Peptides against a protein of PDB entry 9GMZ. Designs and how they scored, part 68

Target 1, 343 residues: chain A of PDB entry 9GMZ
Amino acid sequence: TGFPLELLTRPATERLAYFENYTVAHPRLKEVYEILMRTIAEPAGASFIFVYGASGVGKTTLRLRVEQKLTELALPKLESDRARVPVVGIEAIAPESRYFNWKEYYTRALITLEEPLIDHKFDYGVRGISRDNFGKINVESKVVAPALRRALENALIHRHPDVFFVDEAQHFGKVASGYKLQDQLDCLKSLANMTGILHCLLGTYELLTFRNLSGQLSRRSVDIHFRRYCADSPEDVQAFKSVLLTFQQHLPLAETPNLVDHWEYFYERTLGCIGTLKDWLKRVLSDALDREATTITLKDLQKRALSVAQCQKMFKEIQEGERQLSETEADVQNLRSALGLGA

## One batch from the design tools (peptide; made by RFdiffusion4, then SolubleMPNN)

Design b1_p12_4_s2 (from b1_p12_4, 7 letters changed)
Fold by OpenDDE base, seed 1:
Structure b1_p12_4_s2 (fold): chain B 343 residues (1-343), chain A 12 residues (1-12)
Amino acid sequence: as target 1 above (343 residues)
Amino acid sequence: AEPLQIFPQAPR
């Protein structure tokens, strides 16, 4: 099944929006989705979920799909519990300073948490937090970070989301070294413990450094590795080709481009990351629609491809992350073997 | 939300 043919008569904006909203259910996404959904449903005393993988692997797509599903599953209960929010998700901002802006973090979390609940006023017990005429949270500049934390704790308890998502969570690790990083971890741990809300941190392999610093978080965390497709795996290559086949069928163009025949070039410039692939195709589609083109050519692809230098840099970062995970897996295996626990 | 569509397998 390809795109709806009626899109060919629709405005370029609608055609582009179709492709943007289209999600390929590729094997790695499905696997991680199922693990994440199961872990959210049955956290087994975990307070944290770590989802890590390469930049552009599709973590944001995963988050959005889980948020959609959790919302769908909660709808019948939301009629009776109007205070409940099924899920909350924020993106961690890269720090501008050597210090994490907790005030901004708490403010964004509060805004996001309250956005779906326009009609239900909640008293956060904090002066200087109000709702505007549109039900949006307004935080006065005088409100300090500890007060915002208390407000967020109260809001999370009252709204009781099944999970709190933090995307780009590696940004927590960039601000602080040593003791300060531990303080940030303790802050997040305290927030999860005080609210009873499961936290899911999504990010790059830099999250592994963050995870390894807190032996206490490791005991109450579930790890989910969102792997890229590897060219040395025939199964991964086949999955990647199948993704290309699906995308070519869902590009709303008059003539279906042959992406599959160029799979090696797509792999070279995406490193097996489907998010990177989708973003690339989106840029190329936008250009094609602007030109009223009937199809996409190799030249169109080349114009929007990542440079070889960008790919080489990204690949080094991926290899470092994959190596650290492989070493950790080997260490676990060695520990098990040393304990006399059969492999 | 559109369900995750099962994608066709590319020719081997």
Scores: peptide ipSAE 0.037, ipTM 0.676, DockQ to the pose 0.067
Fold by OpenDDE base, seed 3:
Structure b1_p12_4_s2 (fold): chain B 343 residues (1-343), chain A 12 residues (1-12)
Amino acid sequence: as target 1 above (343 residues)
Amino acid sequence: AEPLQIFPQAPR
């Protein structure tokens, strides 16, 4: 058990890439993965899936693992249906301007949707969309956002992915004063309805603001809470220690570092978020490889840790999100009790 | 602590 020992003789780039690609199947990731895969297979008339949780909990890792699995499951069908794309995933960009750039969003979505199918020419029915010599989509500056939307709608209908992923989807919420978050949701809802494609929005607890704005979305959405590990739960502490044990075995270093003995410090600086932990260890590993070090020390960890101030800020954001969810759960229980449904 | 499994990586 552990990393392939032959990596110790490989370049630092290969050693780092091994760890970057390594994914611990921790209990919360497995649980959310199973729920998400089941929901994608049987959406039951849902148009949206919301996956929310702390920053650095591992939502991008979840997305990538689901994308891989959906691609694997689709391979037998892709041999007969060469037009099909099994899954499409994009990351929402934080707008530099007060306005969400829909033109950029549609362009990125089109590019991502067509990248796997470079050899398959599709006419988008929109003038000023072409493919370069490498099959990459080029969008002329004259193409307006409504035309790009129609091109994306046509492409999504033609390619028929099982799901459309939008990572960092809280960035749709960063709208200028006076723009309604509702308008962004209505645009996404319209895209999902027009294409018949299930949308999965992954993001922070800021996505809860979207849920609260549209009682209509709640009827057509599935909510998935990707929880962090909590230090007040013995089971969660044990799972977190098991993650540390697994990571220490998969750091491609000559001497296995003892991460587990420092579990409290790791918890303090990650808040139980495994993505944050992985990113921290990745930075420390990179530094160790650059120095040709045989191991990592507590001092090496401390050098790349998030500051206490950063952790305090992140923890406040987590507590607010967890509080909002707990209040919602209490409201459901109160409603059930008021209806004479046993709690 | 017990070691955790990895998700199978689809062959690239």
Scores: peptide ipSAE 0.024, ipTM 0.624, DockQ to the pose 0.214
Fold by OpenDDE base, seed 2:
Structure b1_p12_4_s2 (fold): chain B 343 residues (1-343), chain A 12 residues (1-12)
Amino acid sequence: as target 1 above (343 residues)
Amino acid sequence: AEPLQIFPQAPR
C-alpha cells in the first residue's frame, strides 16, 4: 500500500511530514533492531552496546524506533511505577574545544530524563538544580560537573530506564589524545556501573576506536555493526531496490516517480546508506511540493544529490571503517582458531 | 511515531 491518497489534497507541510515520519523496515534496519531489542531485554551482564556504521546508514532512525518500542512495552508498568522512565536518549555534541564538555552532557541528560509531564518528582540533593512551575529541570551555572554527575546518577537510579542512548557517540572520541578518550570511556563505564543502567552508544566507524582502547569494555559490551548495502551483493542490491520501490510508493505526489529504474544513480550518491537516501528524497520532495509539482524528475534528484566529491570522501571513510572491522573479524577468527574453537 | 513499514520486494 502506498501513501494515503487524501494527502494529495492536504497542505505541503502535512505531505512532507508524512514522508518524514515514514520509515521503511529494510533488512539491515530490521536485523539491527532485533539484535538491539534482544540485547536490551537480556543484556547478560553487558554494560554497553556499541552500534556503529556509516554516516547516514540510519542509526538515529534505529534509536527512535527502539525508544518508541521500549516506551510502548513499558506503558503497563508505568501505571504502577510513576517514577520510571522506560528509555532515555541524547545526542552527543561535537566539542567546540579539544575537550568534551561533561557539564553540558550531564545537564542535557538530566533535562531529557526529567520530562516535565512525569508525575513523580524527586529531590536531586544538589543545590542549583530546580524545577520550574511546569516541572522542567533548570540547572544553575554555578553547578559543577561532579555535582551534575551525582544528580544524573541519582536520576538514572530513580527513573531506572531500560537503556540510556547516546547518539553521535563518536564525538566522545574527538579529544586531543587517546588518554583522554580512555578517561572518557572510564567515566561512562563508571556511570553505567554506578547506576546499573545499560548504555547504548551509536556512532560512525570512529566509534571503533573505543574498542581498541579498552580490553575491559570488550568483556561487558555488545557490538552491533549496522552495515550499508553493498552493490557487489545481489541480495543487497535487491534490498536497496526494494527500499527505492517503497519510498516511490510513499512519496505523496500525484504521479508516482520511477525511482527503481535509477537505482544505480541512487546507489552512487548514497553508497547504500538508507538514511542518506531518505534525506535526499526529503529535500527533493520539499522542492517538488514548493513548486506544486506532480512528480519528481531526474533533474530534481540531481539538484539535491550529494556531489561526487562528497560521495568519494564518504566512501573512503566507509572503506576505512569496513577494513578495520574486517581486520577485527579476522583477528577474532584467528584468535578462535588459535584457541581451538571452530570457525 | 509510526511502526516500521514492511517494504515490498522490488521486481528482480
Scores: peptide ipSAE 0.009, ipTM 0.563, DockQ to the pose 0.090
Fold by OpenDDE base, seed 4:
Structure b1_p12_4_s2 (fold): chain B 343 residues (1-343), chain A 12 residues (1-12)
Amino acid sequence: as target 1 above (343 residues)
Amino acid sequence: AEPLQIFPQAPR
């Protein structure tokens, strides 16, 4: 099944939007999706889920698909409970300063929780938070971070989402000292405990620092590793080639490009990260549509590829994260052996 | 929501 052929007669904007909205259901995405959905349904007293993996592996795509599914599953209940929000998802922003901006975080979370379509008005109990005529939340500049936190706690309790997603959550770790990182974790832990809402933090391997800093979070957290495809695994190479085959069938171009024949070059410039691959193909498709091109060439791919220097940097970050996880697996075996549990 | 369809397998 390829793209709808009717798209070839449609504007470039519709053709690009089709590809942007298209999601390849690759094996790693499906696996992590199933684990995450099961964990959200049955958290077993967990307060946190950590989803970690390489930059561009597809964590944002995973989040959006889970948000869509949780919303779909909640629809029958939302007819009877108009106060409930099924899921809330935000992206943590890299601070411009050396410190994470909690005021901005709480403001964004409040704005996301209070979609205009929610008929049930809630009073946040904080002066300077209002709704406009369209139901959009407005936060006055005078509202301080502790007041915004209390407003968010009240909103989360009242709306009772099944999960609160925070994408790019490694940005909580961008603090000047290890002590400040613990303070950030204690703030998040307190928010989850006070609201009773399950938090899912998605991020890079920098999230492993969060996992390691709090032995108390480890007792109430579920870890999900979103792995990239590895070139040393024949199964992973076959899965990666199958993703390329699927993307080439879903590029809304008159002539289907042969992406599979260039799989090694795609792997070299994506490191087996499907999100990076999709973003690359989106840029190349946009350029092709702007030129009214019938297909994509290797030259078009090369023009929008990440540089070798960028790939080398990303690969070092991946190798360090994969190493830390491998050491953790070895530590589990050592712990079992030390406990007198057979290997 | 379209089920996460099994991808076509690339040629071996």
Scores: peptide ipSAE 0.022, ipTM 0.672, DockQ to the pose 0.070

Design b1_p12_4_s3 (from b1_p12_4, 7 letters changed)
Fold by OpenDDE base, seed 5:
Structure b1_p12_4_s3 (fold): chain B 343 residues (1-343), chain A 12 residues (1-12)
Amino acid sequence: as target 1 above (343 residues)
Amino acid sequence: PVPLQVFPEMPR
């Protein structure tokens, strides 16, 4: 079944919003979703979940769908426990400076956790944190990072979310000259341990550096690899073509474009990353709607495609990440063989 | 290729 045909008579903004909100249940997304939901339900003493994969693979989409499901599942309990927040999710900001801004992180986390819709107002006991008349948190500029951390710890304990999501978590790796990446990891570990809240960090393959630096984290973390689709796998190619077929049926245009016949070109310019594909199609759809076009052409696609140079750079970053994972898997097999544990 | 399912939206 395609898009609702009534959308063809609706404003361009509504047609675009339909496609924006449309999420294809592609095999890799479904697999990672099921693993992540199971891990959140039964952490088995884990304090961290690491979800890593290529930029544009769909990690933010995964997060949003898990947040939505956890909220739905918690609704019956929230009627009795008005202090509880079922899930909290933030995106780590790329610092304008070369250094991660913890003050900004804690402020954003507090603002997200303490949305005005929460009837049960908590006093954080921190001077310079107040609520306005609309219930929004205001943090005075004089409040220092250690005070904001204590406020966040208290808020997380009081609100008791099932998981705390941090998207783009590779930005924690941006440390000042002379500071150790280990100190950032120890800070995150301390926050998880003091609150008892499960943390899920989503990021690029740069997040693997965090996993490798801490032998203690490895014992208390679950790793989830969100893979792209690979052109050397017939199953992955068929899945990628099925995604294209689904998107072409859900583009709210008068004439259904034939995206599947151009699958190699879509693969060349997305590297098998469905988020990159969706963002590309969204830009092309927006241009088509602005021109009141009946369909999307190959020329329209080419106009909004990533350059070959951008794709080459992205592919190099993916290959390095996939190589590091393959080496780790080989090292585990070699270690097992050396221990006399059969492969 | 075959059409894939959609993730359900939260009931409004």
Scores: peptide ipSAE 0.292, ipTM 0.844, DockQ to the pose 0.205
Fold by OpenDDE base, seed 2:
Structure b1_p12_4_s3 (fold): chain B 343 residues (1-343), chain A 12 residues (1-12)
Amino acid sequence: as target 1 above (343 residues)
Amino acid sequence: PVPLQVFPEMPR
């Protein structure tokens, strides 16, 4: 079934919101979702989950859907445990400076953990952290990073989320030296160990650098590769076309656009990344709704497409990431072979 | 190509 036809009589904002909230159950998303949900339920002594893949593959969508599901599953238990938060998710911010801002990270994490609706007032034991009359956390500027860390550790222990998500986690790696990257990873490892909370880092292939730096993390981490669709795979091409077919049925326009016939152009400008595709279609839909257009044309698509130069840059970054993974997979296979474990 | 379901799958 397509979009609810009643949307055609609704405001442009409601039509756009429908499409924004619509998520296609594409094969790679389902696969990664199932692996991630299973790993969260049964971490088997893992302290970290790494979810890596191309920019725009849909990692944020994955996170949000997992957060939603974990919240739904926790609802019956939250009635008895009013202190519990089922899941916490933050986005790592790219540092304006050469150094990751831990103070900002801890502050954002605390603010996210302490939703105003949580009746159970927690004493952070840290001066300069308070709740306002609406239950929102306020952190005074005088509070130093070590104090915020202790507050976050205490909050994570008290709220006991099933997982702590950090989106765009490659931003931890934007430090000038590999050594500083290790220190940051050790800091995160210490936070996970001190709290007993499973951490899930989502990011680009730059997260592979984190994986390679810590042989100790490899023993306590689960790796999940969120792959793009590849044009050299007939199965992947068919899946990508099925995504286009689904999106065209769920664009709240009077006339269903034919996206599938343009699949090669969509592939060329998204590199098989469904997040990039969805964001492109959102922009085009917004433009169409603003013009009260009945459908989307190829010209409308072209107006909001990424440039060839942008796609070439993104493709080089993807190829380098996929190469690094292939080398790692080959190394694992070579290690397995050398160990007498079959391929 | 075939239409895909909404994610998450709504329980039927």
Scores: peptide ipSAE 0.288, ipTM 0.846, DockQ to the pose 0.224
Fold by OpenDDE base, seed 1:
Structure b1_p12_4_s3 (fold): chain B 343 residues (1-343), chain A 12 residues (1-12)
Amino acid sequence: as target 1 above (343 residues)
Amino acid sequence: PVPLQVFPEMPR
């Protein structure tokens, strides 16, 4: 089943929005989704979930789909509990300074947690936090980070989300080395412990460095590796080709492009990352729609492809991350063997 | 290759 053929008579904006909102149920996304949903439902005393993988693998898509599902599942309960928010998700901002802006983090978390709330009367216990007539939170500049933290703790307790998502969570690790990084970990740990809210940190392989620095976080964390598709795996190649086949059927163009025949070129320029692939196809589709083109050509693809230099840089970052994971897995196996736990 | 389903699976 392809796109609805009626889209061919619709405006370019609607055709593009269709493709943008379309998500392929590719094997790795399904697998990670099921693990994440299960872990959120049954955290088994975990306070943290770490979801790590290559840039452009689809972590944001995963988060959005989990947020959607948790919201759907919570709808029947929200009728009785008007204070409850089923899920909250923020993106960590890259630090502009040598220090993580906790004030900004807490402010953004509060804003996200409180949009759009039915209950307008929650007192955060902090002066200088108010709601406007639309229910949006306003935080006065005079409100200090410790006060915002208390407000967020109170809000998280009151709203009781099933999970708190932090996307691009590797940014916590970029700001601090040594003791300062430990302080940030302790801050996050304290927030999770004080609120009783499960935190899910999504990020690149740089998140592993952050995870490994806290032996206490490791004991209360679940790890989820969101892998890319690897060209050395016949199964992964077949899955990647199936993604291309699905996308070509869901590009709202008069003539279906043959993406599958160019699978090697798509692999070369995406490194097996489906998010990168989707973003590439979205750019190419936008260009085609702007030209009122009937199809997408190889030249159209080439025009919007990542450069070889960009791909080489991204691939080095992926290889380093995959190497670190492989070493960690080997260390676990060596530890198990040394403990007399059979392989 | 085979076509993959939409995510989430639309209820049939």
Scores: peptide ipSAE 0.284, ipTM 0.847, DockQ to the pose 0.226
Fold by OpenDDE base, seed 4:
Structure b1_p12_4_s3 (fold): chain B 343 residues (1-343), chain A 12 residues (1-12)
Amino acid sequence: as target 1 above (343 residues)
Amino acid sequence: PVPLQVFPEMPR
């Protein structure tokens, strides 16, 4: 079934919002979703989940869908436990400075964790943290990072989410000169240990640096690789074409565009990353709706495509990440063979 | 290629 035909008579904003909210259950997303949901339900003493993959593969979409599902599953319990938050999710901000801003991270985490709709108010025990008349948290500029950390630890313990999501978590790797990346990992590990809350870090292949630096984190972490679709795999090509077919049926336009016939061009400019594809189609749809166009043309696609230079840069970053993972898999197999566990 | 399913959205 395609989009609701009634959308063709609706405002451009509603038509765009339909496509924006539409999420294709593509094979890699479904697989990673099922693994992540299972791991959150049964962490087996893990303190961390690492979800890594190419930029634009769909990690933010995965996070949002898991947050929605965890919230839905928690609703019956939230009626009896008014202090509980089922899930908390933030995006780590790229610092304007060369260094990760922990003060900003703790502030954003507190603001996200303490939604105004939570009936049970919590005192953080920190002067300069208050709630406004709408129940929104306000953090005064004078509050220092160690105090914000204690406030977040207390809030996480009190609200007891099933998982704490941090999207774009590679930004924790932006350390000051003279600081070790290990110190940032030890800080995160300490936060997870002190709160007893499972942390899920989503990010690019730069998260592999986090995995490799801490043999202690590796013992308490679950790794999930969110792979792109590869053009050298017939199965992956069919999956990618099926995504294009699904999106073309769900673009709220009078004439269904033929995206599938242009699959190679879509692959060239997305590198098999479905998030990049969706964002591209959203931009093109917005332009088409603004012009009251009946369909999307190849020229419309070309106007909003990533440049070849951008794609080449992104592809090099992907190849380096995939190489590092392949080496790690080979190292595990070599270790198993050396231990006499067999291949 | 075949049409794929949609992820359920929370009702707004």
Scores: peptide ipSAE 0.284, ipTM 0.841, DockQ to the pose 0.219

